# Ledger of designs, part 200: peptides against a protein of PDB entry 3JWR

Target 1, 323 residues: chain A of PDB entry 3JWR
Amino acid sequence: TRELQSLAAAVVPSAQTLKITDFSFSDFELSDLETALCTIRMFTDLNLVQNFQMKHEVLCRWILSVKKNYRKNVAYHNWRHAFNTAQCMFAALKAGKIQNKLTDLEILALLIAALSHDLDHRGVNNSYIQRSEHPLAQLYCHSIMEHHHFDQCLMILNSPGNQILSGLSIEEYKTTLKIIKQAILATDLALYIKRRGEFFELIRKNQFNLEDPHQKELFLAMLMTACDLSAITKPWPIQQRIAELVATEFFDQGDRERKELNIEPTDLMNREKKNKIPSMQVGFIDAICLQLYEALTHVSEDCFPLLDGCRKNRQKWQALAEQ
Target 2, 298 residues: chain A of PDB entry 3JWR as posed
Amino acid sequence: TRELQSLAAAVVPSAQTLKITDFSFSDFELSDLETALCTIRMFTDLNLVQNFQMKHEVLCRWILSVKKNYRKNVAYHNWRHAFNTAQCMFAALKAGKIQNKLTDLEILALLIAALSHDLDHRGVNNSYIQRSEHPLAQLYCHSIMEHHHFDQCLMILNSPGNQILSGLSIEEYKTTLKIIKQAILATDLALYIKRRGEFFELIRKNQFNLEDPHQKELFLAMLMTACDLSAITKPWPIQQRIAELVATEFWEQGDQVGFIDFVCTQLYEALTHVSEDCFPLLDGCRKNRQKWQALAEQ

## One batch from the design tools (peptide; made by RFdiffusion4, then SolubleMPNN)

Design b2_p15_5_s2 (from b2_p15_5, 11 letters changed)
Fold by OpenDDE base, seed 3:
Structure b2_p15_5_s2 (fold): chain B 323 residues (1-323), chain A 15 residues (1-15)
Amino acid sequence: as target 1 above (323 residues)
Amino acid sequence: MAALEGLEMVAAAQQ
């Protein structure tokens, strides 16, 4: 395609030029081509292209295939969300110095998972999929969308000309797919809520050890969630704009819940309760985000900008909730 | 999944 030719022939700017190591990064000013160039730079600077013998054209095709399999009519859970999740992962690995704590296969899996974790997202949550009796709800009992996202990820990875993992051994390939699956499934916040207590307790007791395979798996799950939620850490103008996209998508779901399911939506999904957004954001930060970024900062102090951003945005949302 | 989704899940987990 013309898009593939343009991407494959383009000079890829440095990570410094692209600012993709910054926790404060915004994609709002970037074209789709520039987001793809940033993605190539992430793979290159993590040594993934070299270590796994990726062909440049195959990587370009894979990136464009991943981007193409996000829906354009979904307000938040689109390519830009996946790209921002992957950028936060890259920043956490580089600027947050987590790269030195992980294997090359773990890094490869996390970057693929971050880009792929919401593939073919429909702009509705697992609860809506279950209540609407959607065909996907018959295939999976739990984490319905996350299983679908992984299936889409696997389909793309196995598609002709998209096989970025062709340089791996059979055992490396199996290991990578296992980690990708676990990382995508970890983006189900219901699973995060179930598992986070173990992680926080290990940190609190100073017993956290990445040499333990179980604790490593737990950390990768927490890191995925931290990157997926990273919009809450962004500079206030960026945070507000992203919160508006999230609210738009949730209100679209709530409107569908009324129309299609004949139910009253929750306050979160209710367009009529837009005035509750600030207080809801404070509640979300307190219940989900703060402890996660605190724990991540204890694993690597260089991740502090995520915690600091989350704290600053809490104060901003609280001030709006008091008005 | 962003900030707002977490509240619904927290509310569901407290139920």
Scores: peptide ipSAE 0.033, ipTM 0.756, DockQ to the pose 0.436
Fold by OpenDDE base, seed 2:
Structure b2_p15_5_s2 (fold): chain B 323 residues (1-323), chain A 15 residues (1-15)
Amino acid sequence: as target 1 above (323 residues)
Amino acid sequence: MAALEGLEMVAAAQQ
């Protein structure tokens, strides 16, 4: 395609030029081509292209295939969300110095997972999929969308000309796919809530050890969630704009819940409750985000900008909730 | 308990 030719022939700017090592990064000013260039830079600077012998054209095709399999009519859970998740992963690995704590296969898997974790997202949550009796709800009992996202990820990875993992041994390939699956499934916030207590307790007791395979898996899950939620850490103008996209998608679901399911939506998905957004954001930060970024900062102090950003945005949302 | 249920709803909505 013309898009592939343009991407494959383009000079890839440095990570410094692209600012993709910054936790404060914004994609708002970037074209789709520039987001793809950023993604190439992430793979390159993590040594994934070299270590796994990725062909440049295959990587370019894979990135474009991933981007194509996000829906353009979904307000938040689109390519830009996946791209920002991957950028936060890259920043956490580089600037947050987590790269030195992980294997190359774990890094490869996390970056693929971050880019793929919401593939073909429909702008509705698992609860909606279940209640609407969608065909996907017949295939999976829990984490319905995350299973679907992984299936889409696997489909793309196996598609002709998209096989970025072809340089791996059979054992490396199996390991990578296992980690990708675990990482995508870990983006189910229900699973995060279930598992986070173990992680926080290990940190609190100073018993956290990445040499333990179970604790490593737990950490990768927490790191995925931290990157997935990273919009909450962004500078206030960016955070506020992303929160509007999230609210738009949730209100679109709520409107569908009323129309298609004949139910009253929750306050979060109720367009008429827009005035509650600031207080709900404070609640979300306190309930979900703060402890995660605190714990991540205990694993690596260089991740502090995520925690600091989250705290600053809490203050901004609180000030709006008091008006 | 009620605070946790509210949080589960917020979490379930962000899924």
Scores: peptide ipSAE 0.029, ipTM 0.724, DockQ to the pose 0.115
Fold by OpenDDE base, seed 1:
Structure b2_p15_5_s2 (fold): chain B 323 residues (1-323), chain A 15 residues (1-15)
Amino acid sequence: as target 1 above (323 residues)
Amino acid sequence: MAALEGLEMVAAAQQ
């Protein structure tokens, strides 16, 4: 395609030029081509292209295929969300120095998972999918969308000319797919809530050990969630704009719940309750985000900008909730 | 932001 030719022929700027190592990164000014160039840079600077012998054209095609399989009519859970999740993963690996704690296969899997974790997202949550009796709800009882996202990821990876994992051994391939699946499934906040207590307790007791395979898996899950939620850590103008996108998508779901299911939406999804957004954001930060970024900062102190950003945004949301 | 889904889950867990 013309898009593939343009991407494959383009000079890929440095990570410094693209600012993709910054926790404060924003994609708002970037074209779709520039987001693809940033993604190539992430794979290159993580040594994934070299270590796994990726062909440049195949990587370009794969990136464009992933981007194409996000819906354009979804306000938040689109390519830009996946790209920002992957950028936060890249920043956590590089600037947060987590790269040195992980294997090349784990890094490969996390980056693929971050880019793929919301593939074909419909702008509705698992509860809506279940209540609407959608065909996906017949295939999966739990983490319905996350299973679908993984299936889409696998479909793309196996598509002709998209096989970025073709340089792996059979065992490396199996390991990578296992980690990708676990990482995508870990973006279900239900699973995060279920597992986070073990992670926080290991940190609190100073018993956390990345050499333990179970603790490694747990850490990868927490790191995925930390990147997926990373919008809450961004500079206030970026955070506020992303919160508006999220609110738009949730209000669209709430409108559908009223119309299609005859259900009164929760306050979160109720367009009439926009005035509750600031207090809800404070509640979210306190209940979900703060402890995660605190624990991540204990694993790597260089991740502190995520925690600091989250704390600053809590103050901003609290000030709005008091007005 | 799975953020707000988390709020629904937190709200559901607090009820």
Scores: peptide ipSAE 0.033, ipTM 0.758, DockQ to the pose 0.484
Fold by OpenDDE base, seed 4:
Structure b2_p15_5_s2 (fold): chain B 323 residues (1-323), chain A 15 residues (1-15)
Amino acid sequence: as target 1 above (323 residues)
Amino acid sequence: MAALEGLEMVAAAQQ
């Protein structure tokens, strides 16, 4: 395609030029082509292209295929969300120095998972999918959408000309797919809530050890969640804009719940309760985000900008909730 | 910002 030719022939700017190592990164000013160039740079600077012998054209095609399989009519859970999740992963790996704690296969899997974790997202949560009796709810009993996202990821990885994993051995391929699946499934916040207590307790007791395979798996799940939620850490103007996108998508779901299911939406998804957003954001930061970024900062102090951003945004949301 | 989903999930996990 013309898009593939343009991407494959383009000079890929440095990570410094693209600012993709910055935790404060914003994609708002970037074209779709520039987001694809940033993604190539992430793979290159993580040594994934070299170590796994990726063909440049195949990587370009894969990136464009991933981008194409996000819906344009979804306000938040779109290519830009996946791209920002991957950028936060890249920043955590590089600037946050997590790269040195992980294997190349784990890094490969996390980056693929971050880009793929919301593939074909429909702008509705698992609860809506279940209550609407959608066909996907018959295939999976829990983490319905995350299983679908993984299935889409696997479909793309196996598609002709998109096989970025073709340089891996059979065992490396199996390991990578296992980690991708676990990482995508970990973006279900229900699973995060279930597992986070073990992670926080290991950190609190100073018993956390990445040489333990179970603790490694747990850490990768927590890191995925930290990147997926990373909008809450962004500079305030970026945070506010992303919060508007999330609210739009949630209100659209609430409107559908009212219309299609005859259900009164939760305050979170209720357009009539828009004035509750600031207090709900404070509640979310306290219940979900702060402890995660605190724990991540204990694993690597260079991840502190995520925690600091989250704390600053809590203060901003609290000030709005008091108005 | 699964922020909002997180509050629903916290509410659901407390039931």
Scores: peptide ipSAE 0.033, ipTM 0.757, DockQ to the pose 0.367

Design b2_p15_5_s3 (from b2_p15_5, 10 letters changed)
Fold by OpenDDE base, seed 1:
Structure b2_p15_5_s3 (fold): chain B 323 residues (1-323), chain A 15 residues (1-15)
Amino acid sequence: as target 1 above (323 residues)
Amino acid sequence: MAALEGLELVAELEQ
């Protein structure tokens, strides 16, 4: 395709030029081509291209295939969200110095998972999929969309000319797929809520050890959630704009719930309750975000910008909730 | 932002 030819022939700018090591990064000014170039840079600077003998054309095709399998008519859960999740992962690995705590296979799996974690997202949550009796709800009882996202990820990885994992041994391939699956499933906030208590308790007791395989798996899940939620940590103008995209998608779901399912949407999904967004954002930060970024900062102090950004945005949302 | 899904989950957990 013309897009593949353009991407494969393009000079990939440095991570410094692209600012992809910055926790304050914004993609708003970037073209689709530039987002793909950033993605190539992430794979390259994490040594994944070299260590796993990735062919440049295959990596380019895979990135474009992943991007193509996000829906353009979804306000938030689109390629830009996946790209920003992957950028936060890259920043946490590099600037947050988490790279030195992980294996190359874990890093490979996390980056693939971050880019793939919302593949073919429909702009509706698992509750809507279940209540609408969608065919996917017959395949999976829990984490319905996350299982679908993983299935889409696996389909792309196995597609002709997209096999970025072809340089791996059978054992490395199996390990990588296991970690990808676990990381994508970890983006279900229901699983986050279920598992976070164990992580926070290990941190609180100073018993957290990444040499323990179970604790390693738990950390990778928490890191995925921290990257997926990272919009809440961004500088206020970026945070506010992303919150508008999220609200748009949620209101679109609420409108569909009312029209298609004849149910009253929750306050979160209710367009008429837009004035509650600031207070809801404060509640979200307090209930979900703060403790996660505190714990992550305990694992690596260089992740403090995520915690600081979250705290600053809490103050901004609180000030709006008081108006 | 899974933020708002998180609020729905928090509301479900408080229920």
Scores: peptide ipSAE 0.035, ipTM 0.757, DockQ to the pose 0.440
Fold by OpenDDE base, seed 5:
Structure b2_p15_5_s3 (fold): chain B 323 residues (1-323), chain A 15 residues (1-15)
Amino acid sequence: as target 1 above (323 residues)
Amino acid sequence: MAALEGLELVAELEQ
C-alpha cells in the first residue's frame, strides 16, 4: 500500500526528537504516520529489531495492521490509546529504568501487548457485552474483550507479511505469546483488583523479588495496568482532554444502555451527571491509581513522575469537585 | 481503560 511504502521509506527520528522517553508525552499533535514512526523507534531502541531479527518492512506492515484493527468511531479505545499505552511502557522501560529488570522476551511481549491490548474495541465495557448478550459473551465468561483483543493480536501476528516474530525459536515464540496473552488479560481492571493486593503486600513487606517467576508475572500485570491507566498521570491539560474522550465513550455507552437495553446507566455512564466527573475522578485515583504508582515507584524510583502526575491531577480534580 | 472505567468496575465488583 502507499501508506506502507511511505512508512518503510521514512527516516525514523530519534527517541529524543520524538520525546517518546518522556512521561509527559502527548500524541495530540502527531499524525498517524508519526505515531507509526514512534512505534518503530520503540522497537529499535529496546533492541527488539536487532535481537529478534525483525525485517523493517514486516515491522512496518505489522504496525499498520495493528493500527487498522482499531476502530475510528470509538472515542477513547482506539489506536491513540494503544499507542499511548505503548509509549508509557517505553518510557517506564527507558526513563523508569525497568528495562534492566526484564528479559528481552518480556520486553518484546509487553510492547506487542501494549499496542494490541484493545484491538477491535467497540467502545463498550465487558458488562455491556454481557448484558447485550453479544456473541463474544457466549465464548468467554470473564475478561470477554481482553480475550477478543488477544485473538485479534494473534490473528495479526500470523497474517502474511506481518510475522514480526518469525526470527524467534519455537520456544521463544511460545513464551512470547504466553506473556502477551497474560499481559492483555491483565488489562481487565477486574483482574487488577483481584491481584493488586498480593503485589502491594510484597512491596510493603519488602519481600518483592523479580527472580521469582510468579512475582515476575504479577509485576508484568501491574506494569501493564500502570501503562494502560497512564493518562491519569499526564500533565493536567493532557489528562483533562483524555478524560473528556473517556467521558464521551462512557456517555455513548450509557445512551445505548437506555435505548438498546432499557436500563438507567450508572452515574459514570450518565450524560446528565457529567457534573459528577471531578468527584468520580478523585474516587478513581484514590481507589485504583495511587497505590499502583506508589508500588511501581518502590520497584523503580525513576517511575516517580507517574506518581507525581497522578497526585497533581488528584488535586486538580478535587479542586473542580469543590466548585 | 481510563480512570472512569475503573470506578464502574469497582462498583460492579463490590456488588
Scores: peptide ipSAE 0.035, ipTM 0.752, DockQ to the pose 0.429
Fold by OpenDDE base, seed 4:
Structure b2_p15_5_s3 (fold): chain B 323 residues (1-323), chain A 15 residues (1-15)
Amino acid sequence: as target 1 above (323 residues)
Amino acid sequence: MAALEGLELVAELEQ
């Protein structure tokens, strides 16, 4: 395609030029081509292209295929969300120095997972999918969308000309796919809530050890969640804009819940309760985000900008809730 | 899942 030719022929700017190592990064000013160039840079600077012998054209095609399999009519859970998740992962790996704590296969898997974790997202949560009796709800009992996202990821990885994992051994390939699956599934906040207590307790007791395979898996799950939620850490103007996108998508779901399911939506998804957004954001930060970024910062102090950003945004949301 | 989904999930788990 012309898009592939343009991407494959383009000079890929440095990570410094692209500012993709910054936790404060914003994609708002970037074209789709520039987001793809950023993605190439992430793979390159993580040594994934070299270590796994990725062909440039194959990587370009894969990126474009991933981007194409996000819906354009979804306000938040689109390519830009996936790209921002991957950028946060890249920043956490590089600037946050988590790269040194992980294997190349884990890094490869996390980056693929971050880009792929919401593939074909429909702008509705698992609860809606279940209540609407969607065909996907017949395939999976829990984490319905996350299983679908993984299936889409696997489909793309196996598609002709998209096989970025072709340089891996059979064992490396199996390991990578396992980690990708676990990482995508970890983006179900229901699973996060179930597992986070173990992680926080390990940190609190100073018993956290990445050499333990179970603790490694747990950490990768927490890291995925931290990147997926990273919008809450962004500079306030960016945070506000992203929160508006999230609210738009949730209100769209709430409108569908009223119309299609004949139910009253929760406050979170109720357009009529827009005035509760600031207080809900404070509640979200307190219930979900703060402890996660505190724990992540305990694993790597260089991740502090995520925690600091979250704290600053809590203050901003609290100030709005008091108005 | 986005920032706001966490609150819904917390609310669902508290029910």
Scores: peptide ipSAE 0.034, ipTM 0.747, DockQ to the pose 0.454
Fold by OpenDDE base, seed 3:
Structure b2_p15_5_s3 (fold): chain B 323 residues (1-323), chain A 15 residues (1-15)
Amino acid sequence: as target 1 above (323 residues)
Amino acid sequence: MAALEGLELVAELEQ
């Protein structure tokens, strides 16, 4: 395609030029081509292209295939969300110095998972999928959408000309797919809430050890969630704009719940409750986000900008809730 | 998933 030719022939700017190591990064001013160039730079600077012998054209095709399999009519859960999740992962690995704590296969899996974690997202949550009796709800009992996202990820990875993992041994390939699956499934916040207590307790007791395979798996799950939620850490003007996209998608779901399911939506999904957004954001930060970024900062102090951003946005949302 | 998504899940888990 013309898009593939343009991407494959383009000079890829440095991570410094692209500012993709910054926790304050914003994609709002970037074209689709520039987001793809940023993605190539992430793979290159994490040594994934060299270590796993990725062909440049295959990587370019894979990135464009992933981007193509996000829906354009979804307000938030689109390519830009996946790209921002991957950028936060890259920043946490580089600027947050988490790269030195992980294997190359774990890093490869996390980056693929971050880009792929919401593939073919429909702009509705698992609860809606279940209540609407969607065919996907018959295939999976829990984490319905996350299973679907992984299936889409696997389909793309196995598609002709998209096989970025062809340089891996059979064992490395199996290990990578296992980690990708676990990382995508970890983006189900229900699973996060279930598992986070163990992680926080290990940190609190100073018993956290990444050499333990179980604790490593737990950490990768927490890191995925931290990147997936990273919009809450962004500078206030960016945070507000992203919150509006999220609210738009949730209100679209609520409108569908009324029309298609004949139910009253929750306050979160209810367009008529827009005035509750600031207080809901404070509640979300307190219940979900703060402890996660605190714990992540204890694993690596260089991740502090995520915690600091979250705290600053809490103050801003609280000030709006008091108006 | 962004901030708003987590609140629904917290509410669902508190039920």
Scores: peptide ipSAE 0.035, ipTM 0.753, DockQ to the pose 0.422; fails the geometry check

